Peptides against a protein of PDB entry 3J47. Designs and how they scored, part 58

Target 1, 121 residues: chain A of PDB entry 3J47
Amino acid sequence: IRLTNQLKSLKGLQSKLKDVVEYLDKVINKELPINHTILGKLQDVFNLLPNLGTPDDDEIDVENHDRINISNNLQKALTVKTNDELMVIYISNLVRSIIAFDDLIENKIQNKKIQEQRVKD

## One batch from the design tools (peptide; made by RFdiffusion4, then SolubleMPNN)

Design b2_p19_3_s3
Fold by OpenDDE base, seed 1:
Structure b2_p19_3_s3 (fold): chain B 121 residues (1-121), chain A 19 residues (1-19)
Amino acid sequence: as target 1 above (121 residues)
Amino acid sequence: TLKELLKQLEEEIEKLEKQ
């Protein structure tokens, strides 16, 4: 009973992973629009995966070495992309802060001019 | 200050261009 439930859960996970691959293939083939929210969640999942690219030193089959390199390259590509996306968000927030500060300065200058006029009348 | 925020923007752009 416990082992059959674990196998059922693992088969369910395998089916979900297949659905994710099929979704990614459709996005790559431009059959579906890129959903940035799905892509971000997928990146979060890959960042939470234990390094699929460190074989603990006990089975270097040459076929595992290529899969390990592909996994490491994918993780590096996702990390670089996430860094670039975070930098664009950071720059966008910096620009918004600059605009808001400029508007504050202009409003302060206008208020000062209005006060100086009221003291002369 | 506005000048300090502009300088920070320039430094981050220059850092992006060097990557």
Scores: peptide ipSAE 0.046, ipTM 0.701, DockQ to the pose 0.016
Fold by OpenDDE base, seed 4:
Structure b2_p19_3_s3 (fold): chain B 121 residues (1-121), chain A 19 residues (1-19)
Amino acid sequence: as target 1 above (121 residues)
Amino acid sequence: TLKELLKQLEEEIEKLEKQ
């Protein structure tokens, strides 16, 4: 029972990974537009993956070295892109906070002028 | 303050220009 459930879960993960590959191939082939929300979620998944470039020191099979290097380069490229996107989001939120603070100052100035008019009448 | 937010924006722009 437990092993059968683990095998079913692994087959379900394999199917989902295949669907992601087929989606990425369609985006690369320009059959589908780039969806930034889907790419952001894929980046989040890759950032949660254990670093595939730490083989536990017990299985240096020389045939996996090229696949490990390709995976590490992809993970590094996705991490850099995520960092750049986070910086742009941070700056955009900072600018939005400045605008909202300016609007608050203008509203306080207007309220002060209304109070000064009511004291002169 | 508006002045402090503008200063933070300038510091972050300067960091991006150095990368």
Scores: peptide ipSAE 0.045, ipTM 0.687, DockQ to the pose 0.016
Fold by OpenDDE base, seed 3:
Structure b2_p19_3_s3 (fold): chain B 121 residues (1-121), chain A 19 residues (1-19)
Amino acid sequence: as target 1 above (121 residues)
Amino acid sequence: TLKELLKQLEEEIEKLEKQ
């Protein structure tokens, strides 16, 4: 029973991976528009996979050289895109911090003016 | 103001994060 359920789950995963490949082929062939939400979820799946792109320097099989180059190019492309997304988040957080500091400075200036008026009355 | 320009930049970044 447990082994049969694991095999059924694995066959279900294999079917879903085939559907993803067919979708990507349609996007590459310009039959479908690029969906950034689907591409982001695929990127998350690839980031959760154990590094498909570095055979330890001890498993250089000459027949895998093209697969190693494809995996290294995919890992580089995913890393560049992740760095650009993180840069956007970093700039957004920097802007929020600057606005919060401006509000604190203005509030401190106003509080000082109110205190100086109360000392003159 | 500088504050308003920074706020507009934040709103534009948030739109790009949602696309």
Scores: peptide ipSAE 0.038, ipTM 0.675, DockQ to the pose 0.019
Fold by OpenDDE base, seed 5:
Structure b2_p19_3_s3 (fold): chain B 121 residues (1-121), chain A 19 residues (1-19)
Amino acid sequence: as target 1 above (121 residues)
Amino acid sequence: TLKELLKQLEEEIEKLEKQ
């Protein structure tokens, strides 16, 4: 009974991970817009994954050394990808701030021209 | 100036495309 419930819960988790992969594939293929809330939660999950693959220091069998190297390479790849995604978000926010600043300057220039016209009449 | 900010943005994008 306990083992069958754990296996059912693990199958449920596997189904949810498959749904996440399918979502990421649709985002990569530009079929869906990037949802920053979903992306942030996926980043949190990925940052926790490397801590799930460290054997407690009491069973370093030689077969686990390749798994530890794969886990460290995956962590490094996920960290690089996370940094690239954060940088794209940063650039997007910088562009938005530049546009909003340009609109403010143009509005100020137009308001000044309107005031200078009203003082000449 | 807006032109200098846009130029800095283009230079940063070009650095990223080279990595």
Scores: peptide ipSAE 0.041, ipTM 0.682, DockQ to the pose 0.015

Design b2_p19_3_s4
Fold by OpenDDE base, seed 3:
Structure b2_p19_3_s4 (fold): chain B 121 residues (1-121), chain A 19 residues (1-19)
Amino acid sequence: as target 1 above (121 residues)
Amino acid sequence: SLKKLLEDLEEEIKKLELK
Protein backbone atom coordinates (compact mmCIF):
# COMPACT_ATOMS: atom_id res chain seq x y z
CA ILE B 1 0.00 0.00 0.00
CA ARG B 2 2.58 2.70 1.01
CA LEU B 3 4.97 1.67 -1.80
CA THR B 4 2.09 1.61 -4.33
CA ASN B 5 1.16 5.16 -3.32
CA GLN B 6 4.81 6.27 -3.64
CA LEU B 7 5.02 4.68 -7.11
CA LYS B 8 1.75 6.36 -8.12
CA SER B 9 3.07 9.74 -6.93
CA LEU B 10 6.36 9.14 -8.78
CA LYS B 11 4.44 8.27 -11.99
CA GLY B 12 2.48 11.49 -11.63
CA LEU B 13 5.73 13.43 -11.23
CA GLN B 14 7.25 11.60 -14.22
CA SER B 15 4.27 12.49 -16.45
CA LYS B 16 4.45 16.15 -15.41
CA LEU B 17 8.21 16.22 -15.98
CA LYS B 18 7.77 14.68 -19.45
CA ASP B 19 5.13 17.30 -20.34
CA VAL B 20 7.50 20.07 -19.18
CA VAL B 21 10.39 18.64 -21.26
CA GLU B 22 8.18 18.31 -24.37
CA TYR B 23 6.92 21.87 -23.90
CA LEU B 24 10.44 23.25 -23.46
CA ASP B 25 11.75 21.37 -26.52
CA LYS B 26 8.92 22.86 -28.62
CA VAL B 27 9.73 26.35 -27.29
CA ILE B 28 13.47 25.85 -28.02
CA ASN B 29 12.65 24.60 -31.54
CA LYS B 30 10.38 27.69 -32.03
CA GLU B 31 7.37 25.39 -32.64
CA LEU B 32 5.50 27.11 -29.78
CA PRO B 33 5.53 30.75 -28.69
CA ILE B 34 7.20 31.55 -25.39
CA ASN B 35 4.63 31.68 -22.60
CA HIS B 36 5.96 34.05 -19.94
CA THR B 37 3.44 32.76 -17.36
CA ILE B 38 4.77 29.19 -17.70
CA LEU B 39 8.38 30.44 -17.57
CA GLY B 40 7.57 32.49 -14.45
CA LYS B 41 6.18 29.37 -12.74
CA LEU B 42 9.28 27.38 -13.75
CA GLN B 43 11.44 30.16 -12.31
CA ASP B 44 9.47 29.92 -9.03
CA VAL B 45 10.24 26.17 -8.99
CA PHE B 46 13.93 27.01 -9.54
CA ASN B 47 13.98 29.40 -6.61
CA LEU B 48 12.76 26.50 -4.41
CA LEU B 49 15.42 24.07 -5.71
CA PRO B 50 19.08 23.85 -4.67
CA ASN B 51 21.43 25.08 -7.41
CA LEU B 52 22.30 21.70 -9.00
CA GLY B 53 23.50 23.24 -12.31
CA THR B 54 27.04 22.56 -13.52
CA PRO B 55 29.22 25.71 -13.93
CA ASP B 56 29.46 24.93 -17.69
CA ASP B 57 25.70 25.54 -18.27
CA ASP B 58 26.19 29.20 -17.18
CA GLU B 59 27.76 30.10 -20.59
CA ILE B 60 25.72 33.26 -21.00
CA ASP B 61 27.10 34.39 -24.37
CA VAL B 62 27.07 38.08 -23.30
CA GLU B 63 28.28 39.21 -26.77
CA ASN B 64 24.86 39.63 -28.51
CA HIS B 65 23.51 43.10 -27.50
CA ASP B 66 20.15 42.31 -29.16
CA ARG B 67 17.60 42.43 -26.28
CA ILE B 68 15.59 39.69 -28.05
CA ASN B 69 18.62 37.36 -28.27
CA ILE B 70 19.59 38.07 -24.63
CA SER B 71 16.01 37.28 -23.52
CA ASN B 72 16.00 34.08 -25.64
CA ASN B 73 19.43 32.98 -24.33
CA LEU B 74 18.41 33.69 -20.71
CA GLN B 75 15.13 31.80 -21.25
CA LYS B 76 17.05 28.92 -22.88
CA ALA B 77 19.60 28.83 -20.04
CA LEU B 78 16.80 28.88 -17.42
CA THR B 79 14.97 26.17 -19.40
CA VAL B 80 18.03 23.87 -19.61
CA LYS B 81 18.81 24.39 -15.93
CA THR B 82 15.14 23.69 -15.01
CA ASN B 83 15.21 20.49 -16.96
CA ASP B 84 18.44 19.26 -15.35
CA GLU B 85 17.29 20.16 -11.82
CA LEU B 86 13.90 18.48 -12.32
CA MET B 87 15.69 15.38 -13.69
CA VAL B 88 17.91 15.23 -10.58
CA ILE B 89 14.79 15.36 -8.35
CA TYR B 90 13.19 12.64 -10.46
CA ILE B 91 16.29 10.39 -10.26
CA SER B 92 16.54 10.97 -6.49
CA ASN B 93 12.89 9.91 -6.01
CA LEU B 94 13.39 6.89 -8.30
CA VAL B 95 16.49 5.74 -6.38
CA ARG B 96 14.64 6.16 -3.06
CA SER B 97 11.72 4.08 -4.41
CA ILE B 98 14.10 1.33 -5.66
CA ILE B 99 15.85 1.14 -2.27
CA ALA B 100 12.50 0.95 -0.44
CA PHE B 101 11.36 -1.80 -2.84
CA ASP B 102 14.57 -3.84 -2.43
CA ASP B 103 14.21 -3.61 1.38
CA LEU B 104 10.59 -4.83 1.06
CA ILE B 105 11.62 -7.80 -1.14
CA GLU B 106 14.43 -8.78 1.24
CA ASN B 107 12.05 -8.58 4.22
CA LYS B 108 9.50 -10.81 2.42
CA ILE B 109 12.19 -13.37 1.50
CA GLN B 110 13.42 -13.48 5.12
CA ASN B 111 9.87 -13.82 6.49
CA LYS B 112 9.16 -16.67 4.05
CA LYS B 113 12.35 -18.51 5.12
CA ILE B 114 11.38 -18.11 8.81
CA GLN B 115 7.88 -19.51 8.08
CA GLU B 116 9.32 -22.50 6.15
CA GLN B 117 11.67 -23.27 9.07
CA ARG B 118 8.77 -23.13 11.58
CA VAL B 119 6.76 -25.63 9.48
CA LYS B 120 9.72 -28.09 9.43
CA ASP B 121 10.24 -27.94 13.24
CA SER A 1 20.56 13.21 -24.48
CA LEU A 2 18.05 14.19 -21.78
CA LYS A 3 15.37 12.37 -23.83
CA LYS A 4 17.35 9.10 -23.64
CA LEU A 5 17.83 9.54 -19.89
CA LEU A 6 14.06 10.07 -19.49
CA GLU A 7 13.35 6.93 -21.57
CA ASP A 8 15.77 4.91 -19.39
CA LEU A 9 14.01 6.19 -16.25
CA GLU A 10 10.61 5.27 -17.76
CA GLU A 11 11.90 1.75 -18.38
CA GLU A 12 13.18 1.44 -14.80
CA ILE A 13 9.78 2.61 -13.45
CA LYS A 14 8.04 -0.05 -15.59
CA LYS A 15 10.39 -2.70 -14.15
CA LEU A 16 9.49 -1.54 -10.61
CA GLU A 17 5.75 -1.79 -11.44
CA LEU A 18 6.13 -5.41 -12.62
CA LYS A 19 7.77 -6.46 -9.33
Scores: peptide ipSAE 0.024, ipTM 0.564, DockQ to the pose 0.278
Fold by OpenDDE base, seed 2:
Structure b2_p19_3_s4 (fold): chain B 121 residues (1-121), chain A 19 residues (1-19)
Amino acid sequence: as target 1 above (121 residues)
Amino acid sequence: SLKKLLEDLEEEIKKLELK
């Protein structure tokens, strides 16, 4: 009974992981828009994974080394990509904020000119 | 104008987000 419940929970986790992979494939294939909140949560999950690539120095099983290197390279590549996307969004928001500030300055200049005209009439 | 330059930058950033 206890072992069967653990196996059922593990199968449920495997199914959820498959759904995440299918989501990522759809994002890669541009079938779905990039959701930065989902990507951020995925990055958090990857950051919570133990660094499988810190060799505890005592059993370099050469066959595990390739899988560990691939995992670390994938994690690094995903982190870089996510950071670049977040930087682009940040810069976009900064630009929008500066444009809005410029529009505010222009509106104040125009309002000042209108007030100066009304004082001359 | 500074506004136009910033709008052009915003458009280029949006193009980078789509790639």
Scores: peptide ipSAE 0.038, ipTM 0.659, DockQ to the pose 0.017
Fold by OpenDDE base, seed 4:
Structure b2_p19_3_s4 (fold): chain B 121 residues (1-121), chain A 19 residues (1-19)
Amino acid sequence: as target 1 above (121 residues)
Amino acid sequence: SLKKLLEDLEEEIKKLELK
């Protein structure tokens, strides 16, 4: 029972990973628009994956080494991409905050000028 | 002038986010 449930869960995970690959292929081929929310969640998943490439397992299986290297390279590439996307969002928010600050400064300057005019009258 | 420049930058950033 426990082992069969674990195998079922693993098969379910494998199916979901296949669906993700198919989705990414469609995005790469421009068949689907890029959904940044999906990509961000996918990146979060990769960031939660243990570093599959810590060589602390002395099992020199050349096939595992290639899969581990591909996974690590993909994780690194996704981390860089995530950082770039987050940087764009950060800059957008920063610009918005600076504009709002400029509006506050201008409003204070205008209010001061109005007060100075009222005192002269 | 600064406000306009920042608004232009925000618009360009939004265009990049939509790609």
Scores: peptide ipSAE 0.039, ipTM 0.644, DockQ to the pose 0.017
Fold by OpenDDE base, seed 5:
Structure b2_p19_3_s4 (fold): chain B 121 residues (1-121), chain A 19 residues (1-19)
Amino acid sequence: as target 1 above (121 residues)
Amino acid sequence: SLKKLLEDLEEEIKKLELK
């Protein structure tokens, strides 16, 4: 019973991770807009990953310490790279949003000019 | 124009995303 429940929970986690990958692929392919709330939650998960790979501080053999340091350095490098990639994506979306806002302002100015001309005729 | 500068910036960001 306990082992079956753990296996079920692990399968549930695996399914959720697949859904995350599918979401990221759709975002990369520009099929979906980037959701900052989802990205923030993903960053939180990545920031917690280093803590999932550390054996409890009470059983660190010297051989495990070097492997842990390499794993932590790799995880830190992956986190930095991921943060930089997410920052580039964020800035790209910000630029698109500002352009769309500028187009909205221009449309409002043009509509106002057309209305002012129609009132003078 | 502000629009052109932002479009140029967006293009440079897209080039960085491809590297």
Scores: peptide ipSAE 0.036, ipTM 0.633, DockQ to the pose 0.017

Design b2_p19_4_s1 (from b2_p19_4, 9 letters changed)
Fold by OpenDDE base, seed 4:
Structure b2_p19_4_s1 (fold): chain B 121 residues (1-121), chain A 19 residues (1-19)
Amino acid sequence: as target 1 above (121 residues)
Amino acid sequence: LEKLLEQVEKKIEELEKKL
């Protein structure tokens, strides 16, 4: 039961991340107009991401020891097999930001479809 | 973003192997 619920929640997160990638690809391919509100929310999501770089990519300036420890703990929380409370907190905050962003993506895709229909009529 | 998606996918596969 607990493991099945975690798997279901994580599959939901995976789906929302795929929707974000598909949206970005459509923006890059000029299929959708650039939306600064959506991009601002995406930046908020990135600011919550751990540094997923390898430790061997040069130039972590030594001025944020606390941010490095938080990033390493968050990366460890995402990678560790343990059902860590820290993992649940960090993923829950990230998921909340992604859900709010996905709602903006869907609203913009729908608004574009409505506009394209009105141009064909 | 893609690196995060890959980590989520790896975690799904690990959970599916335990189910």
Scores: peptide ipSAE 0.055, ipTM 0.676, DockQ to the pose 0.452
Fold by OpenDDE base, seed 5:
Structure b2_p19_4_s1 (fold): chain B 121 residues (1-121), chain A 19 residues (1-19)
Amino acid sequence: as target 1 above (121 residues)
Amino acid sequence: LEKLLEQVEKKIEELEKKL
């Protein structure tokens, strides 16, 4: 029961992240105009993400030292399960940001489809 | 993003193997 609910929630998160990638590919391909509200929410998601890079790129400016320590402590909480409370707070903030972002993507895709239908009529 | 998707996919697979 607990494991099946976690798996269902994680599959929902995976679907929403795929919708984000598809949106970014359409923006890169110039099929969609750049939406600064969507990009701002995407930046918020990336700023919450732990550095998923190997530590071998020695080029991030000295102003990120507090963010790197928070990111490393958070990556350790996700990887090692040593602090369930920090993991829950992080996942809750990340999931809230992704849900709010997915709703903006869906609304933008729907509004484009409605406009394309109105131009064909 | 792709690295995050891969981590989510790996975590789904780990949970499916425990079910």
Scores: peptide ipSAE 0.027, ipTM 0.660, DockQ to the pose 0.461
Fold by OpenDDE base, seed 2:
Structure b2_p19_4_s1 (fold): chain B 121 residues (1-121), chain A 19 residues (1-19)
Amino acid sequence: as target 1 above (121 residues)
Amino acid sequence: LEKLLEQVEKKIEELEKKL
């Protein structure tokens, strides 16, 4: 039961991340206009993400020490199978951020498809 | 994003192996 619910929640997160990628590809390809509200929420998601880069060993800006600790704990929670509780907390925060704007992303993608159909008729 | 998606996919596969 608990594991099945975690798997279902994680599959939900995977779907929402695919919608974000599809949105960004459409913005890059100039198929959709830039939406500052979506981009602001996406920036909030990235600020909550661990550094998923290889730590290129050469910019410890000392002013970000608390953000680096949160990033390192989140990276450890994602990388280390043994800290499922921290992983669930961080995934839950990411999911809450993504759900808050995913409906806006999907609505923008759908509205564009409808407009492109109307221009072909 | 792509790296995050890949990590989420790996975690899904790991949870599916435990069910």
Scores: peptide ipSAE 0.045, ipTM 0.663, DockQ to the pose 0.463
Fold by OpenDDE base, seed 3:
Structure b2_p19_4_s1 (fold): chain B 121 residues (1-121), chain A 19 residues (1-19)
Amino acid sequence: as target 1 above (121 residues)
Amino acid sequence: LEKLLEQVEKKIEELEKKL
């Protein structure tokens, strides 16, 4: 039961992350206009992610010792196979940010497909 | 983003093997 619920939650996150990638690809390809509200929420998601960065960006502002400890614990939870429960807690915070705009992303993607069909007819 | 998606996919596969 607990493991099945964790698996279901992770599959839901995986689907929403794919929708975010599809949206970003369409924005990069100029198929969709830049939406600052979606980009702001994506920035909030990335600020909750551990810096999965290459070791070469020497500009981490030293003013958030609590954020550095949370990011290091989250990085360990993502990289270390043994801390599945801590990973699910941090993922739950990301999922809350993603859920708040996923319906907006999908609506923007669908509205564009409908407009492109109407221009071909 | 893609690296995060790959990590989530690996985690799903590990949980499916334990079920």
Scores: peptide ipSAE 0.037, ipTM 0.664, DockQ to the pose 0.432

Design b2_p19_4_s3 (from b2_p19_4, 9 letters changed)
Fold by OpenDDE base, seed 2:
Structure b2_p19_4_s3 (fold): chain B 121 residues (1-121), chain A 19 residues (1-19)
Amino acid sequence: as target 1 above (121 residues)
Amino acid sequence: LEELLKQIEKKIEELEKKL
């Protein structure tokens, strides 16, 4: 039950983050005008990202000190735990930012439709 | 962004293996 709810929440976040990528691609392709409030919130989101270290830089220390491996595994476990806790806080802030962003996109789409109607009248 | 999507996908797969 708790794990299924976490998985469902994470799938919901993945979908919303894909919608953010599609929005950025439309802005890059000049299909949508740049929104500075949206870009500012995305910058705040990137600045709050825990350092997403590639999991591939940790295979270079096979050959000195059983004491360094226990300290590195404990530091890795503390860094992974801190990264997972920071990621939960980050995801919570990201989800709040994405909800407030969806409301801004919807308001912008509605305002564009209202302006296009006013130019036809 | 793409790297963040890939990490979320990896975490989804890890959670699906534990379910």
Scores: peptide ipSAE 0.022, ipTM 0.608, DockQ to the pose 0.424
Fold by OpenDDE base, seed 5:
Structure b2_p19_4_s3 (fold): chain B 121 residues (1-121), chain A 19 residues (1-19)
Amino acid sequence: as target 1 above (121 residues)
Amino acid sequence: LEELLKQIEKKIEELEKKL
């Protein structure tokens, strides 16, 4: 029961992140105009993500000493499982940001489809 | 983003294998 609910929630999160990738590909291909509200929410998601890569490839400019400490504490909370409370708070904030972002993408895709229908009529 | 998707996919597979 608990494992099945975790699996269902994680599959839902995976689907929402695929919709984000598809949106970004359409923006890169100039099929969709740049939406600063969507990009701002995506930037918030990336700023919350721990560096999931090896520390060897990102010249991150030295101005974010507080962000590096937050990222290291968060990476430690995810990797070491030593603070389940900080991990739950982090995942909850990440998931809230992704849900609010997915709802914004869906609304924007729907509004584009409605406009394309109105131009054909 | 792709690495996050891959980690989520790996976690899904690990959870499915425990079910």
Scores: peptide ipSAE 0.021, ipTM 0.636, DockQ to the pose 0.393
Fold by OpenDDE base, seed 3:
Structure b2_p19_4_s3 (fold): chain B 121 residues (1-121), chain A 19 residues (1-19)
Amino acid sequence: as target 1 above (121 residues)
Amino acid sequence: LEELLKQIEKKIEELEKKL
């Protein structure tokens, strides 16, 4: 029961992150206009992610020691083959940010497909 | 983002193997 619920929640997160990638690809390809509300929510998501980059960006202000320790612990929780409860807490915060704009992303993608069809007819 | 998706996919596969 607990494991099945964690798996279901993680599959739901994976689907929503794929919708975010599809949206970003359409914005990069100039198929969709930049939406500042979606971009702000993506920034909130990236601020909750561990720094997955190489340590070569010398611009991490030394004032966030607690955020750096949380980020390193989350990166370790994602890379370790354990069912880490810490990963579930951070995923829950990411899911809250993603749910807040996922319906907006999907509505923008669908509305564009409908407009492109109406221009071909 | 893509590396995060790959890590999540690997975790899903590990959880499915335990069910």
Scores: peptide ipSAE 0.025, ipTM 0.625, DockQ to the pose 0.394
Fold by OpenDDE base, seed 4:
Structure b2_p19_4_s3 (fold): chain B 121 residues (1-121), chain A 19 residues (1-19)
Amino acid sequence: as target 1 above (121 residues)
Amino acid sequence: LEELLKQIEKKIEELEKKL
C-alpha cells in the first residue's frame, strides 16, 4: 500500500514533467509563442529543485565539498518521506498550473487566428 | 529537466523491483 502510493505519486510527477518537456519543445519549434510568465515559473521550479547529484559521481574535486554536503543533506531531506511527497505535490500542482496556462494560451491563439481570418474576409 | 526525468525513471524502476 505505502510503496504503491509512492510509485503512483512518482509516475504522476514523471507524466507532468513529460508534459513540461513537450511544452518546451513546442516553444522551441515555434508552435507556441514564448510565454515569459510560464518560463519565469518554470525557472522558479528549477531554482527550488535540489541539485540531484547522482551519488555515483565519485570524481568531483575537493572544492565542491560544500555542494556535495548540501546535495546529500537536501537528498536526505528529500528522502524524508514527507518532504519528497510535499515537493512532488508542489511540482505537480505547479506543472498542472503551467499546462492549464498552455491550454489557455493555445485557445487564445486559436481564437486570435479565427478573428484575423474574419477580418481578411 | 531531462536529467530529472531520468532520475525519476530510475527511481520508478527501483520501486517497481521492490513491489
Scores: peptide ipSAE 0.022, ipTM 0.582, DockQ to the pose 0.465

Design b2_p19_4_s4 (from b2_p19_4, 8 letters changed)
Fold by OpenDDE base, seed 2:
Structure b2_p19_4_s4 (fold): chain B 121 residues (1-121), chain A 19 residues (1-19)
Amino acid sequence: as target 1 above (121 residues)
Amino acid sequence: LEELLKEIEKKIEELEKQL
């Protein structure tokens, strides 16, 4: 039950992040106008994202010190866990900002339609 | 962004193996 709910939440987050990529591709292709408020928030998220580099498992061949390897593996595990928790918090804040921003876009589109109607009357 | 998507996919697959 708890794990299934976490998986469902993560799949929902993946879908929303895919929608952000599709939005950026449409902006790059000039199909949509550049929104500086979105781009600023995306930049803030990228600057706050912990280093997403998977440490390639290929640089711990130094035979010496079982105690240093356990401490480094524990520090790596704590860093990865902290990075994962921070990433989920930042993406959750990004997703909340995108939803609130889609509402702002829809409100702006509606206000533009209302103004265009008022100029025709 | 594509890297972040790939990491989320990897985590989804890991959580699916634990179910």
Scores: peptide ipSAE 0.019, ipTM 0.583, DockQ to the pose 0.454
Fold by OpenDDE base, seed 5:
Parts: C-alpha cells; sequence; structure tokens
Structure b2_p19_4_s4 (fold): chain B 121 residues (1-121), chain A 19 residues (1-19)
C-alpha cells in the first residue's frame, strides 16, 4: 500500500517532467515563443535540484579526532534528523514548483490550441 | 533534466521490483 502510493506519485512526477522536456524541445526548435515565466520556474526547479552527480560530498571530512563520544552521538543524530527534515522540505518545495510549472505548460498548450481553432474559423 | 528523468525512471524500476 505505501509503496504503491509512492510509485503512483513518482510516475505522476515522471509524466510531468516529460511534458517539461517536450515543451523545452518545442522552444529550442522555435515552434513555441520563449515564455519567461515558464523559464523562471524551470530555473527555480534546477536551483532546487541536489547535485545528483556527486555521491562523494557526503564525506563531510570527519577526519578530526577521538574525544567526545556522548555529545557527538546526539549532535550526529540531531544533524541527521535535521538533514532529513530539510530534505523533506526541499523535495516538497521542488514538487510544488514542478506541479505549478506543469499546470502553466498545460494552460499555455490549451490556449494555443484554442487560438489556432479561432484562426481556422 | 534528462539525467533527472533517468534517475526517476531507475527509482520507479526499483520500487516496481520491491512490489
Amino acid sequence: as target 1 above (121 residues)
Amino acid sequence: LEELLKEIEKKIEELEKQL
């Protein structure tokens, strides 16, 4: 049940990101005018992406010395918990930005189709 | 963006294998 709901949510996110790629390809090919509001939200999404290409920066250099075995376990547990809470907030803001971006793309595609229909009538 | 799509696809495949 929980896994199926996570999978469904992730498939929904994947579909929305495919719509973003298709929009960008149309802008690159000059089939659509550049929309600064769409590009601004896309920039916000990229600025809110973790560097998915460095598995090596979770070496916070803890090359410094044995001595305080009780304060460091509580501080490490609080730091891990705080990092997990910050990660959840970050992912939540990222997902909200992607949803609000997808809705904007869909509205622009629909408005273009309506205008093209009105020019044929 | 393509890299993010590929990573999401990999996570979907991993979740499908755990189901």
Scores: peptide ipSAE 0.021, ipTM 0.623, DockQ to the pose 0.329
Fold by OpenDDE base, seed 4:
Structure b2_p19_4_s4 (fold): chain B 121 residues (1-121), chain A 19 residues (1-19)
Amino acid sequence: as target 1 above (121 residues)
Amino acid sequence: LEELLKEIEKKIEELEKQL
């Protein structure tokens, strides 16, 4: 039961991150206009993510000692089963809010195009 | 982002092996 719920939550996060990748690909391909508000929120997500450096990259210079401690504390917070679930839920809710905001912006752009067509006729 | 997806995929596979 608990493991099945964790797997379901993680699959939910994976789906939402795939939706964000698809959005970014549409922006790169110029299918969607650049939304600075969505990109700003996505940057805030990345700033809240642990550095996913594997513990086996034994070459990060002594000048990053505070970043290593923050990364290790955040990675340790990710390894603590209760804090991992809360962080996965938090990121999933944030990603969901970005997607819902994208859908709102696309609807607004479509409505604007319809108005601009009606002003040309 | 792709690295995060890959780590999540790895965790999904690990959890699926424990079921």
Scores: peptide ipSAE 0.020, ipTM 0.620, DockQ to the pose 0.434
Fold by OpenDDE base, seed 3:
Structure b2_p19_4_s4 (fold): chain B 121 residues (1-121), chain A 19 residues (1-19)
Amino acid sequence: as target 1 above (121 residues)
Amino acid sequence: LEELLKEIEKKIEELEKQL
């Protein structure tokens, strides 16, 4: 029961992250205009992610020692094959940010498809 | 982002193997 609910929640998160990638690809390809509300929520998601990059960007201001330690612990919790409760807390915060704009992303993608159809008719 | 998706996919596969 607990494991099945965690698996269902993680599959739901994976689906929503795929919708974010599809949106970003459409913005990069100039298919969709830049939406500042979606971009702001995406920035909130990236600020909650561990730094998955190599430590070669010398621009991380030394004022976030608590965020760096939390980020390193989360990266370790993602890379370690353990059901770490820390990972569940951070995934829950990411899910809240993603749910807040996922419906907006999908609505923008659908509205464009409808407009392109109306211009071809 | 793509790396995070791959890590989530691996965790889904590990959880499915435990069911």
Scores: peptide ipSAE 0.018, ipTM 0.596, DockQ to the pose 0.394

